Peptides against a protein of PDB entry 3S8F. Designs and how they scored, part 134

Target 1, 157 residues: chain A of PDB entry 3S8F
Amino acid sequence: VLTLFVAVPSLMTAFTVAASLEFAGRLRGGRGLFGWIRALPWDNPAFVAPVLGLLGFIPGGAGGIVNASFTLDYVVHNTAWVPGHFHLQVASLVTLTAMGSLYWLLPNLTGKPISDAQRRLGLAVVWLWFLGMMIMAVGLHWAGLLNVPRRAYIAQV
Target 2, 166 residues: chain B of PDB entry 3S8F
Amino acid sequence: DEHKAHKAILAYEKGWLAFSLAMLFVFIALIAYTLATHTAGVIPAGKLERVDPTTVRQEGPWADPAQAVVQTGPNQYTVYVLAFAFGYQPNPIEVPQGAEIVFKITSPDVIHGFHVEGTNINVEVLPGEVSTVRYTFKRPGEYRIICNQYCGLGHQNMFGTIVVKE

## One batch from the design tools (peptide; made by RFdiffusion4, then SolubleMPNN)

Design b2_p16_8_s2 (from b2_p16_8, 6 letters changed)
Fold by OpenDDE base, seed 3:
Structure b2_p16_8_s2 (fold): chain B 157 residues (1-157), chain C 166 residues (1-166), chain A 16 residues (1-16)
Amino acid sequence: as target 1 above (157 residues)
Amino acid sequence: as target 2 above (166 residues)
Amino acid sequence: LDVLLAFLAAAFAAAE
């Protein structure tokens, strides 16, 4: 139980970001419990990418607690579960944040705004990436629970 | 007004912080639930046992594969297994159905995995340490051992077999 | 977007 206190600072940080998003959404005219979400700039891939990364990071964070548990780690260690966790933490959050950063950085560095076509393409890329990562991550976690080994090309299941 | 905005942000932060604390308790509850429902039959870690990896092949219980399976009691066996680059010994490991098997696994070279399909046996094998796993095979047949820890160029082909006899 | 949000919410719930 004491080890779970390590998660407290991370949760605090994560939810301060969420608070900022809520405030931003409300400033943009969002109302109610969920209306602020819809009011966020979902037409901007530089925004959508890191937000989707955060969404993927949430279950990944929960998985981190599982993986750090002495007893629960026996169930998941060196199974497909672990890569599933990594793909939520690194391949989703970190990668999508990097992608989002590029969608802001490149126009800023070149001094040229992205075209509408480029914007739409960027949105498609980000959403497809997220969808693919979620499918793969869920599959890997499920496979891990079915005792599919990590770092092996074969499995009984 | 920036000051008003700042105060509003702080109010939202307080709400989300409260939520975060609530989620912490939810996570603790989920861990407890998982332990209660999904950890039946988990093999606990044994006491730390060490061995010299430089001599384990020449002397001791791992040295002779023909003597690797030792009956320690009625319907109880200890199997001394070496995981090495790139295989296992003895191979196959022959054990009786229904017997309590204590696997004593170590490595003479690098870290390997010991994952037995069809079982919950899944441990890392470290040179200089002995991994202990207790298991009873209820069904006769062949159980494949898979190395699930990268150990070199031949890692993907590193397999063993446990043969459970009636 | 509303459909996507609903989908994401469902996916999140399933992932937990």
Scores: peptide ipSAE 0.011, ipTM 0.767, DockQ to the pose 0.049
Fold by OpenDDE base, seed 2:
Structure b2_p16_8_s2 (fold): chain B 157 residues (1-157), chain C 166 residues (1-166), chain A 16 residues (1-16)
Amino acid sequence: as target 1 above (157 residues)
Amino acid sequence: as target 2 above (166 residues)
Amino acid sequence: LDVLLAFLAAAFAAAE
């Protein structure tokens, strides 16, 4: 009940954030249904990281609803599905948001801007992190659906 | 200027809220579809049954592993299983092929997992509570029981075996 | 927390 109770407000909040992104993109000259996305500052790791985190949060949030469903939880509970869900929520959204925050916070605290090399490296790090996390998440969810157990080194498949 | 910005933000919020509602229905539909097409039988949750974990090894149906398998009817059995640190009893559990098996599982010590490889049997076992699982083994052979809930230093080596006889 | 602080301190030093 608690998870489902939180799910609706969380969805509303997530889509409000998306609305803010659309507004920002259109202010930056983006047009059309998707042009506003291209207009966002994709050259800034402080922006890219948390946005990628939000993208990872979408399947993670859907998984949360599955995990909260009694009949579906019976299928996925204590399987590799669960750590897959956690890694999307924590190692994607939370971690990438933290990474992005550092790319803003450190220059602000030191009073020195990041170099172009540091910026490019930062972009590479967050994109590679996201890619690796998505590969792992797909694998864990797939394994979970095949009833691979959580907290066991031996799998039935 | 501020008024124009407010109107613009409101318009985008309305659009995304409408999309949000639509996605909510999509998710509900996907869940319903999954449940409707899912062929793996969901084992109904049994009634809450309690037992004293401090005496379960000394008296009652879990006390003697040799008497753990009880025939309750034609082609129907009840198996009283203990999950403990670090193993299962009886071990092996011997049951006939094609029989309806009711597992009554409890723990004398800490929380354990009861995950039967090759089946949909996957439950947590709590001291003081009895987990009830109903299953029919259609194929003969050996099925490994795996603990999927951390229970101590020997958790990774906690295994049991169900032997299904023809 | 100590590991986090150490990591942040190292990152701060590297940013200088």
Scores: peptide ipSAE 0.005, ipTM 0.747, DockQ to the pose 0.015
Fold by OpenDDE base, seed 1:
Structure b2_p16_8_s2 (fold): chain B 157 residues (1-157), chain C 166 residues (1-166), chain A 16 residues (1-16)
Amino acid sequence: as target 1 above (157 residues)
Amino acid sequence: as target 2 above (166 residues)
Amino acid sequence: LDVLLAFLAAAFAAAE
């Protein structure tokens, strides 16, 4: 049980980011318990992408606790559950953050703003990416619970 | 005012920190509950057993596949299994239905997996270490062993079979 | 890593 406290620093970091988002949303005029979310700049792919990554990181983090548990890891280890976990962590959070960073970095480096068309396309890309990642992640976790092995093309299920 | 903003930020951070800690305890509680109610599916931690991977094929209980299945008691067997590139030995593994089987699995070469379909047997096999798994097959038939740890070019074809006889 | 760098380079070039 004490091993699970390794999650404390990560959770603290994650939710301080959430705190920053809430503060930013409220500064932008958001009110109420959830109104600050709507006030965030959802029209900017540089913002949307990493935030979607954070959303994917939530179930991934929960899975991390499971994976780090000696007893529960027996159930999920080397099953499709594990790829589901790291796809949320790497292909969702890390990748989307990288994608989002480009929407800030490239305009900054080139000195040219992205066009409105590029902005809209970027939004579509990151949302579709996120959707696909969530579908895949759910499928992999589900398969893992059905004892489908990882690194194998065959399963009895 | 910078000071006012700072205080506001701290308030939000404290709130989210509290939420974070609460969620942590929820997760721990769920784990504890699962362990308390579902102990039958958990294999207890055993003692670490070591072997020399360089000699395991030549001497000892893994050396002869014809002698790999050893009866250790009434309706109790120990099966000494080698996972190697790229297969399992013995293959097939023949065991009686309803018998308590203790698998002693090791590798002479690289890390392999030992995943038995239709069962909860799923362990990694490390050279120099013996993996011990206890299981009782309730249904006769064939159970496929799958290597779920990458072990080389032939990994995808590395399968074995456990035949459970009535 | 090389693929990633190539992709980023291509993206940069396209943004010019």
Scores: peptide ipSAE 0.000, ipTM 0.776, DockQ to the pose 0.015
Fold by OpenDDE base, seed 4:
Structure b2_p16_8_s2 (fold): chain B 157 residues (1-157), chain C 166 residues (1-166), chain A 16 residues (1-16)
Amino acid sequence: as target 1 above (157 residues)
Amino acid sequence: as target 2 above (166 residues)
Amino acid sequence: LDVLLAFLAAAFAAAE
């Protein structure tokens, strides 16, 4: 019961970030319920990468609630579910945030802006990374629910 | 400028807060669904039981694999299982179909896993701690035990078998 | 679901 209360501050953090994104989108001319999303700078890999990380963090956070629950953790613990959660939290969120940080930091530190070709390549990299992580994570979570064990080279299923 | 921005952000935060609360209830519902569909077959222990890992092989209920399966009542058994580097004892574990089995699992050396295929039995086994799992096998046959916690060089080959007899 | 994700990813990539 107490562990589930951890979800409250986590969600509060999430909606604060979301609110900041909405504000930014509306400042950029986005209108309506969803128009602000399109107005965000999706042409900048320094922006796209962290945001994709946040999107991956949503199901990862939901999984965190599951993993932190006594009763549900019994079901999913040390199954393929856990690696699925890890890859959403570390290999997507943290990694994509790091990628995004580099796309901002390096041009700033060197004083050399990235070329258009580098920008497009960066966008391709972060989107492909996100796609791969989502496919892998869905597969791992699905396998985990089918009782595929973690840290085993064979499975009944 | 900052004041105006903060007020605007606050308005959006209220909406997202409501959404977050709604999602909290969705997650609780998903938890309830998962419990209803995946936890009906296993009853985990409610209290921590301790044992001395340095003597568990020499004395006590885990010392003799031939006496590991103990009938505690009509159609009720307790099975004392050791997970060690790198295997399980007794192996195979032989139990009757339809009997209520209480597994008492511990380790004399390092942390291991106890994952029984075909069931939702899945616990970590810690030296000095006794893991207790209650389960009833409804189908006869062989159930493979898999170590799903890294325990050393032979981890990947650490398997056991539960044989359920009619 | 994987196919859907692939289409969504492609759509967003094309919109950039």
Scores: peptide ipSAE 0.006, ipTM 0.757, DockQ to the pose 0.042

Design b2_p16_8_s3 (from b2_p16_8, 8 letters changed)
Fold by OpenDDE base, seed 4:
Structure b2_p16_8_s3 (fold): chain B 157 residues (1-157), chain C 166 residues (1-166), chain A 16 residues (1-16)
Amino acid sequence: as target 1 above (157 residues)
Amino acid sequence: as target 2 above (166 residues)
Amino acid sequence: LDVLLAFLAQAFLDAE
């Protein structure tokens, strides 16, 4: 009970962030159920990177609840599932947020705005990173569900 | 404007809460499905049992590998397994097909893993604690035991075998 | 919720 209770403030934070994004999108002219998403500044890597991190964090967070559950953790513990989980948390959310922060921070610290070429390159980097991370994470979670062990160079599936 | 923004944000939280909960249940359902289709009825004991790792090799049920397999009923066995750097004892573990096996696993040295291929048996083995797992082997043959917790330089080569006899 | 998850998981294990 106590372990899963930790999920409550985390979920509340996730909902608040999502609601804030929706509000921001609607302020930018987005309408309808999904129109607010398109209205967000997807041309800015400083925005895109952390948002992609958040998107990766959704399944990662759900997995975190699973990993914290006694009976479900018994199934996934020390399988490839676990690396899949923390690659979503650390290598996706944290890393992409750091990347996004740099795209915002460096221009402000140097007083020099990024060029259009740098902006496009930044977008390519964060999208490719996200895509690769999602492929790897799905593979690791799937392998984990197939009982592939963690920290073993050979395994039967 | 700030109050208006807060009210607007709060209006959307209910929907996002529902979505998040739905996704949570989807993932739980997926794992439940995997359990139903890929597991062989392993039930975690969850009972705390302690042992002295400094004497476990000298006295008690883990001391003699030849006495590690104990028949506790007509079709029930308890197997006392040691995970150590870098292997398992007894090795091989010989059990009959169709019998209910209770594995009692501990370590005399460091933390190890006990992952049995072809089954859903997967537990960490901590010095000073006894891991208990119940399993019934339905198919005869050899099942490899893999250490899936880093335990030192020989970790990657730490394997054991369970032999299930007809 | 933890108890609920435990019961659900146990139910699936018992059904096997």
Scores: peptide ipSAE 0.013, ipTM 0.762, DockQ to the pose 0.020; fails the geometry check
Fold by OpenDDE base, seed 2:
Order: sequence, then structure tokens, then C-alpha cells
Structure b2_p16_8_s3 (fold): chain B 157 residues (1-157), chain C 166 residues (1-166), chain A 16 residues (1-16)
Amino acid sequence: as target 1 above (157 residues)
Amino acid sequence: as target 2 above (166 residues)
Amino acid sequence: LDVLLAFLAQAFLDAE
């Protein structure tokens, strides 16, 4: 009950952030239904990382609601589904946000801007990280629905 | 100027709120689909029951593994199972095919898992509490019980077997 | 929401 209660304001916050991104994109010259997305600074890993984290948080948040449901918990509890949820929330959202924060923080602390090579490497890292997390998360959730247990080295499938 | 910006952002917020409402229905539909496809065969049964974990091995329905399987009606059985460090009792659990089985599971020591492979039976077993699960085995054979809750150094080797006979 | 989901789940279980 408490988790679901917290989920409501969290969803409102998430969509408010999305609205802010749309506004920012349009201010940067984006037009149309999706043109504002292209106008966002996708060349900056400090921006890309946390945005990808937010994208990963969408299925993770939905999974959180599932995990908190009394009836649905009978299906997913102590299965690979749960680690899948964790990896989306922690290893995607939190980790990518931390990565993005570092790409902003370190240049400011050192007084030295990142090189173009470092920027490109950073973009590669965050995109590859996100891709890997999505693949693993899908696999874990799928396995969980197939009743593969967590904390066991063997499975029925 | 600021007022115009404020109105613009409000318009976007309204759009996204409408989208959020639509997505809520999508999520509910997906949840319904998941339930329809993955909840077959297992029904939670019984009320909260408590037992004394310190005496459960000496007295009561869990004390004698030879008496663990109790016929309660035509083609209906109750099976009293102990999950302990590190195994299950009785082992094997023998039940007839097609019978309605009510598992009454408890622990004399620490928290364990009771996950039956090939089924949707998956519950935690707490000392002092009785977990109740109702299931009907439609196929004969052996079903392995796995502990999916860490319970100590022997956790990874904690297995049991349910033998379903024709 | 949890109550609604519970009712829905129960309906599916009863239909099986």
C-alpha cells in the first residue's frame, strides 16, 4: 500500500520532468510531435546518461508496482523477476545518473573541460551500459515469469 | 514573456498528464494479461496459523513424517511439510495424481523457501507461521523442491522431492 | 489500485 502510494507522486514527477524536456527541446528549435527530442543535447554524456536512466526507470517503476501488489507478488516473488527490477532501478537509473553527474562534476572540479575523445568515449560507455542493462533486465524478467528462482544455481527451465 | 513561458509549460504538462492517464490503462491491461497467463494452478488457502517452532518437531502434525500426508476427503489431502536446515520433511512427499493437495508448511529453525519446480508453488516459510498452498498435480512424476531464500551455509544444497503417483 | 488488482486477480483465478 505504501509503495503504491509513493508511486503516484513519483509518476507525476516523472511526467513533469518529461514536460520540462519537451519545453527545453522546443526552446532549442525542435518542432513537431517528436522534433523536440532531436533538439536535446544528445552529444553530451552528462545529459544522455541520466535520460537513459529515466527511460530504464519506466519499466522498472511499473515492475515496482507489480512487486508491491499482493496478488502479483505470488507470481514474481523470489524469482529472477526481482533481480531484474533491481537492475533497472539501481544499475540503470541510479548508476547512469551517477555517470552523468560525473561528466559534469569532474570538469567543474578540475577546471578542465573534457576532450572530444573523452566525450565520445563517454557517450559510448553510457549507451553500451544502457543496452546491456536492457538486455539483462528483459532476460531476468522473462526468466522470472518462467518461474526461474532467485538465489538458486539451478532452475526448472 | 515569463507568463507566456508559464502557459506553454502548463500546456505540455497537461498533455503529459493525459498521456500518463492513458498509460495507466495500458499498464493495467498488461498486468491483467500477466495474471491470465501465469497464475494457473495455485490458490492461496487458509488463514494465518501460528505454531511453536521449538516444539513442532516433537508434537503435532509435523512431528511424524510417516503421518505427514493426511487424507481429508475424497481425492483431497493435506500434507504437513517441514522446511529445515537443510532439507524438507517428508522427503519424498508422495501424493496421488489429480488429488487436491493442501500444503501446510512451517519451519523449526530459520526462514526457508518452498519453490516447487514445474509448478507455481513458491512461498516463504517462516518459523512460527504456517504457509498454506493449494495445488493439484495433473501430471505424474517427480517435482523438485528448491529453497529460494537464503538460510545458511547449506542453502544451495537444500532440496526436496514431491513424487506424484498415478 | 491494489484492491482493484486483487479483485481482477481473483476473477482470473476463479475462471480457471
Scores: peptide ipSAE 0.012, ipTM 0.756, DockQ to the pose 0.020
Fold by OpenDDE base, seed 3:
Structure b2_p16_8_s3 (fold): chain B 157 residues (1-157), chain C 166 residues (1-166), chain A 16 residues (1-16)
Amino acid sequence: as target 1 above (157 residues)
Amino acid sequence: as target 2 above (166 residues)
Amino acid sequence: LDVLLAFLAQAFLDAE
């Protein structure tokens, strides 16, 4: 009866993070409705990775509501849709956050800053990971809506 | 400066919280859109029905595959299906075209899936429980049953067939 | 909210 109210605290948390990003961007000189986004440190893989994870979490969170809905879950349950949801939540948000954490943690532990080459490589890794995850997730969700089964190597489509 | 920063953060949080509330309605709208465009309808499910998985093969309506298809009306049938490691019985399941079919599906061993290609039939089958699915096949031919719940070493090869006769 | 969604789902099913 009250199951979907679980989404409220999650949304509050997510948009609090967004508020923090806006504040940070404005502190860095960003102005206007979107200028604060451009002002964020997009040259730092430790920042970019978790932010890309958050972007993937948006459709994933919406999918969570779908999966928790009895009527809609009937449509998507045990289809390719479910792995698509998982890859947005775990393989995107959690994994990218972990990757980003490493780009902060390793320099801190070793006492050595990352080189410019390492930084560029890190950016390439997280962007390519995000791109791959988005392609796969869209494909899985689409396939799921076409009734492609989960945990099967064959499908009618 | 700290007080000003705190006040600014609070202002941004208020704005985003308002946006959050708006997004709740957007998500509800998306659910409505999905229902309107991507649903094949909801198959009515029966009430929770229990069976003893240790005796389901020995006695009762699932015990004899030759008697699994029961005519319950002029154009209505009940099919008692067992999902087991690693297959389905009866196999094939033979039903008439255009008849209303009520599938009563259970398992004697572990959890299985019952996914019928070309249909909206997709249920999990739990030992000790009976899954009930109602469907009418409009087209004759063969419909493949796929197990979409991992059930062991032979899971990937666990298939059945529904033959719809004219 | 669950009740609202249930009514909404039923309305869409009836409309199809």
Scores: peptide ipSAE 0.005, ipTM 0.773, DockQ to the pose 0.021
Fold by OpenDDE base, seed 1:
Structure b2_p16_8_s3 (fold): chain B 157 residues (1-157), chain C 166 residues (1-166), chain A 16 residues (1-16)
Amino acid sequence: as target 1 above (157 residues)
Amino acid sequence: as target 2 above (166 residues)
Amino acid sequence: LDVLLAFLAQAFLDAE
């Protein structure tokens, strides 16, 4: 068995979602190779949150392949690299998807739409969350490559 | 038209699937390239060696810290290290500069880490298994051993020292 | 191409 083949279903799923986004964007009037991206509903936190999660999941997924590689894992295992990977996968994708789901679910359950102020606040929250997660993730991955150990409060570097 | 929509969706999916496969090959190629150019930075895993964690403190090469450093040849040593809650033995580990050191590390209790600062030595230590790491210290000094695997309430304070003698 | 294939093959072996 080859561990790298585990990436195949995940990639297929991820890019199927991307295909759905492209289709949706084009239905909304987007044109060209990338114009469909701008046509997506970026004014809706219920949409923006999970999409930002997906964006964070891309480098996280690539990191997953690295972590699953026997030889490359030797370099990164039990370093700060690993929690960096976790935060991209869980605190980015899963958390942002949950946040986005709430922005859809609560208005739906209560029958009351969110106010414009709440919408704008929601957008700010998810974007700031994403930004913070990216900064932290880059820092953790960088530290990991510098051999900063995981689960330790001190390091040589 | 439902048929047209279905066809369009399939076309997009096929395109993105092709892209996904291409990216997979790119990642594999990058791994292959890294291995081809940076093999010297990777220590090959040795054959799995097993021990009884319940008796490792009483008998065998790990039982006496004073006998933990064994010269096996000219400029070659084997060091039998125990990682335990919460420390390492022997501590310090004293080895000569420039000597090839084979660390044989195991645990009598729970899983620990063995991360040596300033080196590429970074392995998990499992009870019942022997972790083998080969390394040559090129510069004298003290190298801190850090436990990077959670092992209990005293985990954060679990440190050791390797002293490399001139 | 042969070199690339060899590298890829090695990568798969290491990932086993």
Scores: peptide ipSAE 0.000, ipTM 0.780, DockQ to the pose 0.026

